# Ledger of designs, part 141: peptides against a protein of PDB entry 3T7K

Target 1, 248 residues: chain A of PDB entry 3T7K
Amino acid sequence: KAEKILARFNELPNYDLKAVCTGCFHDGFNEVDIEILNQLGIKIFDNIKETDKLNCIFAPKILRTEKFLKSLSFEPLKFALKPEFIIDLLKQIHSKKDKLSQININLFDYEINGINESIISKTKLPTKVFERANIRCINLVNDIPGGVDTIGSVLKAHGIEKINVLRSKKCTFEDIIPNDVSKQENGGIFKYVLIVTKASQVKKFTKLINDRDKNETILIVEWNWCVESIFHLNVDFTSKKNVLYQKK

## One batch from the design tools (peptide; made by RFdiffusion4, then SolubleMPNN)

Design b2_p21_7_s4 (from b2_p21_7, 9 letters changed)
Fold by OpenDDE base, seed 2:
Structure b2_p21_7_s4 (fold): chain B 248 residues (1-248), chain A 21 residues (1-21)
Amino acid sequence: as target 1 above (248 residues)
Amino acid sequence: DLEKEKKEIEELIKEVEKKYK
């Protein structure tokens, strides 16, 4: 069926997209449309796997979903596109009225607002955003909304190697892990990095660390600090936004 | 699943903003 539909075109583009969708296409695609998209070099996956070498995300706008946040860790992310790309493409292909000899859809007309070329270019870097920031080991409170698994999965995709989950009510100093990174001359390395949800946790962890390991560097942030760092593919240590406690 | 995740993450941000403002 797909071959018959596509036979009316003189040439077919190859878009070379390996994509996931978020915030769109909840009902999926019918078998004919999947086959059409495949013939055009568009493959849509249900889940993110590193082995699939994904290079594209479909979303109506910038989202804070796991899929969207992880798409910024693709190597590289080539395109972040609105779902209207697929809609208009399929509409043109299924159109009976227009004897269209060619498919005339340009990917660049469907870019997600706010994902610019500067952001896309950073996904070509050999390192991940938190790796560049010298953050490899973090402490995460167990009562974080969204769950430690989802949050942890996003953080790992962006270069955090070890996530230590802290039981916020019962943890002691011995439960807190250091950020074990080699001392680089350039850039502030924080010995202790923590993601917390409550002011009481800030007070608790600062006391525990300062009482037992005096004069060490501490960074305590909220989840939004991580999200903003991901959206910019850069950690700005000069900003106090979303930083709850910092000791240099 | 995606809508639930979005809601949970957005709620986390809103809650933190309310507590620290």
Scores: peptide ipSAE 0.066, ipTM 0.675, DockQ to the pose 0.041; fails the geometry check
Fold by OpenDDE base, seed 1:
Structure b2_p21_7_s4 (fold): chain B 248 residues (1-248), chain A 21 residues (1-21)
Amino acid sequence: as target 1 above (248 residues)
Amino acid sequence: DLEKEKKEIEELIKEVEKKYK
């Protein structure tokens, strides 16, 4: 059926998209439309797997979903597109009125607001954002909204190797892991990096660390610090935004 | 629905953000 529909076009574009969707297409696609999209080089996946070599995300806007945040770790992210790309494409293909010899849909007309070429270019870097920031091991409180698994998965996608989950009410100093990174000449390294949810946790962890390891560097941040770092694909250590405690 | 769950997570994060701003 898809072949018959597409036969009216003299030339078919190959968009070469391997995509996931977030915040759109909740009802999915019918079999015919999936086949049409596949013939146009658009493959939509349900989940993110590294083996699929995903290069595209569909979303109505910048979102804080796991899929959206992980899409910024694609190697590279080629396109971040609004769902209207697919909608308009399918409308044009199914249109009976237009003696269209060619499909005339430009991907660049459907870019998600706020995902610019600067962001896209950073996804071509050989390193991940937290790797570049010398953050390898972090401590994460167990009461983090979204859950430690989801948050941890996003952080790992962006270069964090080890995530230590802290039971905020029961943890001791011995439960806190150091950020074990080799001192590179030009980058500030924090020995202890923690993501917390409450001011009481800041007080607790600062006390525990300072009492046992007084001379060490500490970075305590909110989840929003990580999100902003991901959205910019850069860690700005000069900003105090979403930083709850910093000791250099 | 995995997308629904993710949306809920996003909303929870936003609520927390509003509370702490």
Scores: peptide ipSAE 0.035, ipTM 0.660, DockQ to the pose 0.050
Fold by OpenDDE base, seed 5:
Structure b2_p21_7_s4 (fold): chain B 248 residues (1-248), chain A 21 residues (1-21)
Amino acid sequence: as target 1 above (248 residues)
Amino acid sequence: DLEKEKKEIEELIKEVEKKYK
């Protein structure tokens, strides 16, 4: 059926998109439309797997969903597109009235607002954002909204290797893991990095660490600190935004 | 619980969207 529909076009574009969707297309696509998209070099996946070499995300706008945040870790992210790209494309293809010899839809007309070339270019870097920031091991409180698995998965996609989950009410100093990074001459290296949700946790962890390891560097942040770092694909250690405690 | 978390995540998105528009 897809072949018959596409036969009216003399030339078909190859968009070469391997994509996931977030905040759109919740009902998926019918089999014919999937086949049409496949013929145009557009493959849509349900979930993010590294083996699929994803290069595109469809979303109506910038989102803080797991898929959107992880899409910024694609190697590279080639396109971040509005769902209207697919909608208009399929509409044009299914249109019987338009004697169109060619599909005339430009991907660049459907870019998500706020995802610019500067952001896209950073996804071509050989390192991940937290890797560049010398953050390899973090401590994450167990009561974080979104859950430790989702948050942890996003952080891992962006270069954090080890996530230690802290039971905030029961944890001791021995439960806190150090950020095991080689001292690089240039850049802020924090021995202890923690993501917390409450001021009481800041007080607890700062006390535990300072009582046992008094001279060490500590960074305690909110989840929003990580999100902002991901959206910029850069960690700004000069910013105090979403930083709850910092000891250099 | 998952819906509330989605909403909170969505609300937190709005502030970021304003900054990056």
Scores: peptide ipSAE 0.031, ipTM 0.651, DockQ to the pose 0.077
Fold by OpenDDE base, seed 3:
Structure b2_p21_7_s4 (fold): chain B 248 residues (1-248), chain A 21 residues (1-21)
Amino acid sequence: as target 1 above (248 residues)
Amino acid sequence: DLEKEKKEIEELIKEVEKKYK
């Protein structure tokens, strides 16, 4: 059926998209439309797997979903597109009225607002955002909204190697892991990096660390600090936004 | 539905963040 539908076009574009969707197409696609999209070089995956070499995300806007955040770790992310791209494309293809010799849909017309060329270009860098920031080992409180697994998965996609989950009510100093990175001369390296949810946790962890490991560098942030860093594909250590405690 | 779950997670995170701001 898809071949018959596409036979009316003299030339078919190859968009070369390997994509996931978030915040859109929750009902999926019918078999015919999937086949059509496949013939146009658009392959949609249900989940993110590194082996699939994903290069595209469909979303209505910037979202804080796991898929969206992880898409910014694609190597590279080539396109971040609104779902209207697929909608308009399929609409044009299914339209009987237009003796369209060619499909006239340009990917660049469907870019997600706020994901610009600067962001896309950073996904071509050989390193991940937290790797560039010398953050490899972090401490994460167990009561974090969204769950430690989801948040941990996002952080790992962006270069965090080790995630230590802290039981906020029962943890001791010995439970806190250091960010074991080699001292690079030019980069602010924090020995202890923690993601917390409450001010009480800041007080607790700062006390635990300062009492046992004096004069060490500490960075305590909210989840939003990580999200903002991901959205910009850059860690701005000069910003105090979403930083709860910093000791350089 | 995995997408529904993710949306719920996103909303929960936003709500919590709003309470702490």
Scores: peptide ipSAE 0.036, ipTM 0.664, DockQ to the pose 0.049

Design b2_p21_8_s1 (from b2_p21_8, 7 letters changed)
Fold by OpenDDE base, seed 5:
Structure b2_p21_8_s1 (fold): chain B 248 residues (1-248), chain A 21 residues (1-21)
Amino acid sequence: as target 1 above (248 residues)
Amino acid sequence: MIEELKKKNEEALEEALKNAL
């Protein structure tokens, strides 16, 4: 059926998109529209898998969803597009106007506001954002909103190798893992990196670490510090925003 | 069909905003 619909076009674009959707198309597409999109080089996946070599995200705007945050870790993210791209494409294809020899839809007209070329260019770097920041091992409190599995999965997508979950009420100093990174000349290395939700946790962990390891570097941040770092694909160690405690 | 997709996308956006990390 899709072939018959597309036969009226002399040339078909190949968009070469391997995409996931967030904040749109939750119910997917009908079989005919999926086939049409596939013939145009648009493949939509339900979930993120590394093997699929995803290069695109569809979303109405910048969102704080797992899929959106992980899409910024694609290698590279080629396009971040509004769902209107697909809607307008399908409208044009299903239109009975005989005179359309070509599909005239430019994907660049559908870019998500705030995902610019500077962000896209950083996804071509050989390293992930937290890897570049010398953050490989973190401590995460177990009461984090969204859950440790979801938050941990996002952080791992962005280059954190090890996530240690801390039981905030029962944890001791021995439960806190160091950030095991080799000294690089050009970056601040924190021996202890922690993501916390409450001021009481800052007081607890600061005391535990300083009592047992007095001269070590500590970074304690909110989840929003990670989100901002992901959205910019850069860690700004000069910013105090969402930093709860820092010892250099 | 397309108007239905638009309406469903509005609902999907609302859900995504409620479930923000």
Scores: peptide ipSAE 0.656, ipTM 0.963, DockQ to the pose 0.909
Fold by OpenDDE base, seed 4:
Structure b2_p21_8_s1 (fold): chain B 248 residues (1-248), chain A 21 residues (1-21)
Amino acid sequence: as target 1 above (248 residues)
Amino acid sequence: MIEELKKKNEEALEEALKNAL
């Protein structure tokens, strides 16, 4: 059926998109539209798998979903597109207007606001955002909204190798893992990096660390610090935004 | 069909906003 619909075009674009969707197309597409999209080089996947070599995200705007946050870790993220791209494409294809020689839809007209070339260019870097920031091992409190598995999965996608989950009420100093990175001269390396949800946790962890390891560097942040770092694909250590405690 | 898709996308956006990390 798709072939018959597409036969009216003399040339078909190949968009070469391997995409996931978030905040759009939750019910997927009908079989004909999936086939049409596939013929145009648009493959939509339900879930993010590294083996699929995903290069695109469809979303109406910047979202704080697992899929969106992970899409910024694609290698590279080539396109971040509004769902209107697919809608307009399907409209043109299903239109009964005479022999359209070509499908004239430019991907660049459908860019998600706030995902600019500066962000896209950073996804071409050989390192992940937290890797560049010398954050490889973190401590994560177990009461984090969204759950430790989801949050942990996002953080791992962005170059955190080890996530230690802290039981905030029962944890001791021995439960806190160091961020084991080689001292590089130019980056503020923190020995202890923690993501917390409450001011009481800041007080607890700062005390535990300072009582046992008095002169070590500590970074305690909110989840929003990670989100902002992901959205910018850069860690700004000069910013105090979403930083709850810092000891250099 | 396209109007339905748009409506469903509005619903999907609302859900994504509610379930924001």
Scores: peptide ipSAE 0.660, ipTM 0.963, DockQ to the pose 0.912
Fold by OpenDDE base, seed 2:
Structure b2_p21_8_s1 (fold): chain B 248 residues (1-248), chain A 21 residues (1-21)
Amino acid sequence: as target 1 above (248 residues)
Amino acid sequence: MIEELKKKNEEALEEALKNAL
């Protein structure tokens, strides 16, 4: 059926998209439209897997979903597109107007607002954002909204290798892991990096660390610090935004 | 069908906003 629909076009584009969707197309597509998209080099996946070599995300705007945050870790993210791309494409293809010999849909017309070439270019870097920031091991409180598994998965996608989950009520100093990175001269390396949800945790962890390891560097941040770092694909250590405690 | 997709996408956006990390 798809072949018959596409047979009216003398030339078909190959968009070469391996995509996930977030905030759109939750129910997927019908079989004919899936096949049409496949013939145009558009493959949509339900979940993110490294083996799929995903290069695209469909979303109506910048979202704080797991898929969107992880899409910024694609190698590279080639396109971040509005769902209107697919809608307009399918509209054109299903149009019975005899005079359409070609599909005239340009990917660049459908870019998600705020995902510019500067962001896309950073996804071509050989390193992940937290890797570049010398953040390898973090401590994450167990009461984080979204859950430690989801948050942890996003952080791992962006170069954090080890996530230590802290039970905030029961944890001791011995439960806190150091950020095991080699001291590089020009990078602010924090020995202890923690993501917390409330001021009481800041007080607790600051005390535990300072009482036992007084001279060490500490970074305590909110989840929003991580989100902003991901959205910019850069960690700005000069910013105090979403930083709850910092000791250099 | 396309109008249905648009409506469903509006719902999907609302859900995504609700489930924001």
Scores: peptide ipSAE 0.650, ipTM 0.962, DockQ to the pose 0.916
Fold by OpenDDE base, seed 3:
Structure b2_p21_8_s1 (fold): chain B 248 residues (1-248), chain A 21 residues (1-21)
Amino acid sequence: as target 1 above (248 residues)
Amino acid sequence: MIEELKKKNEEALEEALKNAL
């Protein structure tokens, strides 16, 4: 069926998109439309797998979903597109009125607001955002909204190798892991990095660390610190935004 | 069918906003 629909076009574009969707197309597409999209070089996947070499995200806007946050870790993310791209494409293809010799839809007209070339260019870097920030091992409180598995998976996608989950009520100093990174000459390395949800945790962890490991560097942040770092693909250590405690 | 896709996308966006991290 798709071949018959597409046979009216003299030339078909190859968009070369390997995409996931978030905040759109939850029910997927019908079989004919999937086949049409595939013939145009548009492959849509239900889940993120590294083996699929995903290069595109469809979303109506910047979202704080697992898929959207992870899409910024694609190598590279080539396109972040509004779902209207697919809608307009399918409309044009299914249109009986115009003997269109070619599909006239430009990907660049459908960019998600706030995902610019500066962000896209950073996805071509050989390192991940937290890797560049010398954050390899973190401590994550177990009561984090969204759950430790989801949050942890996002953080790992962005270069955090080890996530230690802290039982905030029961944890001791011995439960806190150091950020094991080699001292680089030009970068402030924090020995202890923690993501927390409440002020009582800041007080607890700062006391535990300072009592047992005096004069060590500590970074305690909110989840929003990570989100902002991901959305910018840069860690700004000069900003105090979403930083709850910092000791250099 | 396309109008249905648009409506479903509105619902999908609402769900995504509710499930925001």
Scores: peptide ipSAE 0.658, ipTM 0.963, DockQ to the pose 0.884

Design b2_p21_8_s2 (from b2_p21_8, 6 letters changed)
Fold by OpenDDE base, seed 1:
Order: C-alpha cells, then structure tokens, then sequence
Structure b2_p21_8_s2 (fold): chain B 248 residues (1-248), chain A 21 residues (1-21)
C-alpha cells in the first residue's frame, strides 16, 4: 500500500531519522504511515536504546520528560522536530490534489523552539555535560519526584557514572560518597555533590560533611539545576540558580 | 484524520507537562 502511494513521486527524500517521540504520537501510527515513514528514512522507536543510534526527537516543545532529557545526550542529536513535520509530510503524501513530483518538506522549518544549532553542536562533543563539569559520582535523595531510577537514568545518560541513593532520614556521613574525579587543572571539582528536595536535607548533609570532613568542597543542588544544565548542555558554576549550598 | 491526530497530540502534551520531571 505504501509503495503505491509513494509511486506518484519521482524522487523520495531520505531524511535518515532514528527518532523517539514525547508529548506526541502516543497512539503511534497506522501500518501504512509507518511504512511510508520508513521508506522516507524515518524510523520511530518506542524507547531509547543506545544500540539504535537515535539521532532525533519529536516533541511539540521543550519538555521535562525522560525521553526529551535523554535525547540531548544522543551522539549526536541531529534534529529536534515538532510533530507537525510528520503531520505535514503525511498530508502531502496522502494528498490526491497536488500533482507534486517531489516531497517539499524542509526539516529546518519544524525545529523545536529553544533547541538551536548551539545546542545541537554540543551533542557532537566527545564528552557529556556532567563529565565536562567533573561530576562523576553524586548523592541523590530517595524522595526525589520522578523516582531515583528515572532521574538516575537521565543523569547517567549525561555522564554521571555513579549514583548513590541516600535515605535522608537514616543516612550517616559514611553513606555519602565522594565525587572521585582526577583533578583536571582548569575546573573546580566538588568533593561532595548532592541532589536534594528539602531545606532540612541541606542542613543535615552540610552538618554531616562539615563535622567529619570540614575542609572539603560541597555542592548541594535541586533537580532543576540538573535540568537547566541538560537544556543548555552546559554547567554554569557561576550561577546560584537552583544551588542550595556551595562551599568552594 | 489529521485533526484527530492534532487533538490527540494536544492531550499528549498536556499529559507530558503534568508528568514533568
């Protein structure tokens, strides 16, 4: 069926997209439209797997979903596109009125607002955003919204190697792991990095660390600090936004 | 039906915003 529909076009583009969707296309596509998209070099996956070499995200805008946040870790993210790309493409293909010899849909017309070439270019870097920031080992409180597994998976996609989950009510100093990174000459390294949800946790962890390891560097942030860092593919250590405690 | 698909996508967006991390 797809071949018969596409036979009216003299030339077919190959978009070379391996994509996931978020905030759109929850019900998927019919079999004919999937085959049409496949013939145009557009393959849509249900879930993110590293083996699939995903290079595209479909979303109506910047979203705080696991898929969207992880898409910024693709190697590279080639395109971040609005769902209207697929809709307009399929509309043009199914149109019987237009004697179009060619499909005339430009990917750049469907760019997600706020995902610019500067962001796309950073996904081509050999390192991940938290790796570049010298954050390899973090402490994460167990009461984080979204759950430690989902949040942890996003953080790992962005270069955090080890996530230590802290049971905030029961944890001691011995439960807190150091951010064990080799001193790179040009970057501020925090020995203890923590993601917390409450001011009481800040007070607890600062006390525990300062009582046992008084001279060490500490960074305590909200989850929003991580999200902003991901959306910019850059950690700004000069910003106090979403930083709850910092000791250099 | 592309209008239905647009409406479904609107609902999907609303859900994604509600379930934001």
Amino acid sequence: as target 1 above (248 residues)
Amino acid sequence: DFEKLKEENKKALEEAEKNAL
Scores: peptide ipSAE 0.689, ipTM 0.968, DockQ to the pose 0.906
Fold by OpenDDE base, seed 3:
Structure b2_p21_8_s2 (fold): chain B 248 residues (1-248), chain A 21 residues (1-21)
Amino acid sequence: as target 1 above (248 residues)
Amino acid sequence: DFEKLKEENKKALEEAEKNAL
């Protein structure tokens, strides 16, 4: 059926998209439309797997979903597109207007607002955003909204190797892991990096660390610090935004 | 039905915003 629909076009584009969707197309597509998209080089996946070599995300805007945050870790993210791309494409293909020798849909007309070429270019870097920031091991409080598994999965996608979950009420100094990174010449390495949800946790962890490991470097941030770093694909250590405690 | 699809996408967006990390 899809072949018959597409046979009216002299040339078919190959968009070469391996995509996930977020905030759109929850019910998926019918079998014919999936086949049409596949013939145009558009493959949509339900879940993110590294083996699929995903290069695209469909979303109406920048979202704070697991899929969206992880899409910025694609190698590279080639396109971040509005769902209207698919809608307009399918509308054109299903149109009964005989005169369409070509599909006239340009990917660049459907870019998600705020995902610019500067962001896309950073996804071509050989390192992940937190890797570039010398953050490999973090401590994450167990009461983080969204859950430690989801948040941890996003952080791992962006280059954090080890996530230590802290039971904030019961944890001791021995439960806190150091950020084990080799001293590189050009960046402030924090020995302890923590993501917390409450001011009481800042007080607790700063005391535990300072009492047992004096003069060490500490970074305590909110989850929003991570989100902003992901959305910019850059860690700005000059910003105090979403930083709850910093000791250099 | 592309209008249905648009309405479904509107609901999907609302859900995504509600479940924001």
Scores: peptide ipSAE 0.689, ipTM 0.968, DockQ to the pose 0.908
Fold by OpenDDE base, seed 4:
Structure b2_p21_8_s2 (fold): chain B 248 residues (1-248), chain A 21 residues (1-21)
Amino acid sequence: as target 1 above (248 residues)
Amino acid sequence: DFEKLKEENKKALEEAEKNAL
């Protein structure tokens, strides 16, 4: 059926998109439209798998979903597109208007607001955002909204190798892992990195660390610090935004 | 129906915003 619909076009674009969707197309597409999209080089996947070599995200805007956050870790993210791209494409293809020689839809007209070339360019870097920031091992409190598995999965996608889950009420100093990174000359390496949800956790962890490991560097942040770092694909250590405690 | 699809996408956006990490 898709072939018959597409036969009216003399040339078909190959968009070369391997995409996931978030905040759109929850019900998917019908079989014919999937076939149409596939013939146009648009493959939509239900879930993110590294083996699929995903290069695209469909979303109406910047979202704080697992899929969206992970899409910024694609190697590279080629396109972040509004769902209107697919809608307009399918509308044009299903239109009964005369033999259109070409499908004239430009991907660049459908870019998600706020995902600019500067962000896309950073996805071509050989390193991940937290890797570049010398954050390899983190401590994550177990009461984080969204759950430690989801949050941990996002953080791992962005170059955090080890996530230590802290039971905030019961943890001791021995439960806190160091950020085991080689000392680089650029004074931005923190021995202890923690993501917390409450001011009481800041007080607890700062005390535990300072009492047992004096003069060590500590970074305690909110989850929003990670989100902002992901959205910019850059860690700004000069910003105090979402930083709860910092000891250099 | 593209209007239905737009409405479904509106709901999907609302859900994604509600379930934001």
Scores: peptide ipSAE 0.690, ipTM 0.968, DockQ to the pose 0.907
Fold by OpenDDE base, seed 5:
Structure b2_p21_8_s2 (fold): chain B 248 residues (1-248), chain A 21 residues (1-21)
Amino acid sequence: as target 1 above (248 residues)
Amino acid sequence: DFEKLKEENKKALEEAEKNAL
């Protein structure tokens, strides 16, 4: 059926999109529209898998969803597009009135506000944002909103190799893992990196570490520190925003 | 029905904002 609909066009674009959707198209597409999109080089996936080599996200705006945050880890993220791209494309294709020889939809007209070329260019880097920041092992409190699995999955997508979940009420110093990174000459490496939710956790963990491992470097942050780092694809160690405790 | 799709997308956005990480 899709072939018959598309046969009226002399030339078809190939958009070369492998995409996921967030904040749009929850009910998916009908079989004909999926086939049409596939013929135009647009493949939409339900879930993020590394094997699919995803390069696109559809969303109405910047969102704090798992899919959106992970899309910034694509290699590269080529396009971040509004859902109106698909809607306008399908409207043009299904239009019986216009004997259009060509599909006249430019994907650059549908860019998500705030995802600029500077962000897109950073997704072409050979390293992930936390990898570049020398953060490989983190401690995450078990009472994190969104859950440790979801938060952990986002952090791993962005180059954190090991996530140690801390049971905040029961944990001891021995439960805290070091950030095991080789000393590189030009970057402040924190021996202990922790993501916490409460001021009481800051007091607890700073005491545990300082009592047992004196003079070591400590970074304690809120989840929002990670989100801001992901949205910028850069860790700013000069910023105190969302930093709860820092010892250099 | 593209109008229905727009309404569904509006609801999807509201849900995504409510469930923000």
Scores: peptide ipSAE 0.689, ipTM 0.968, DockQ to the pose 0.908

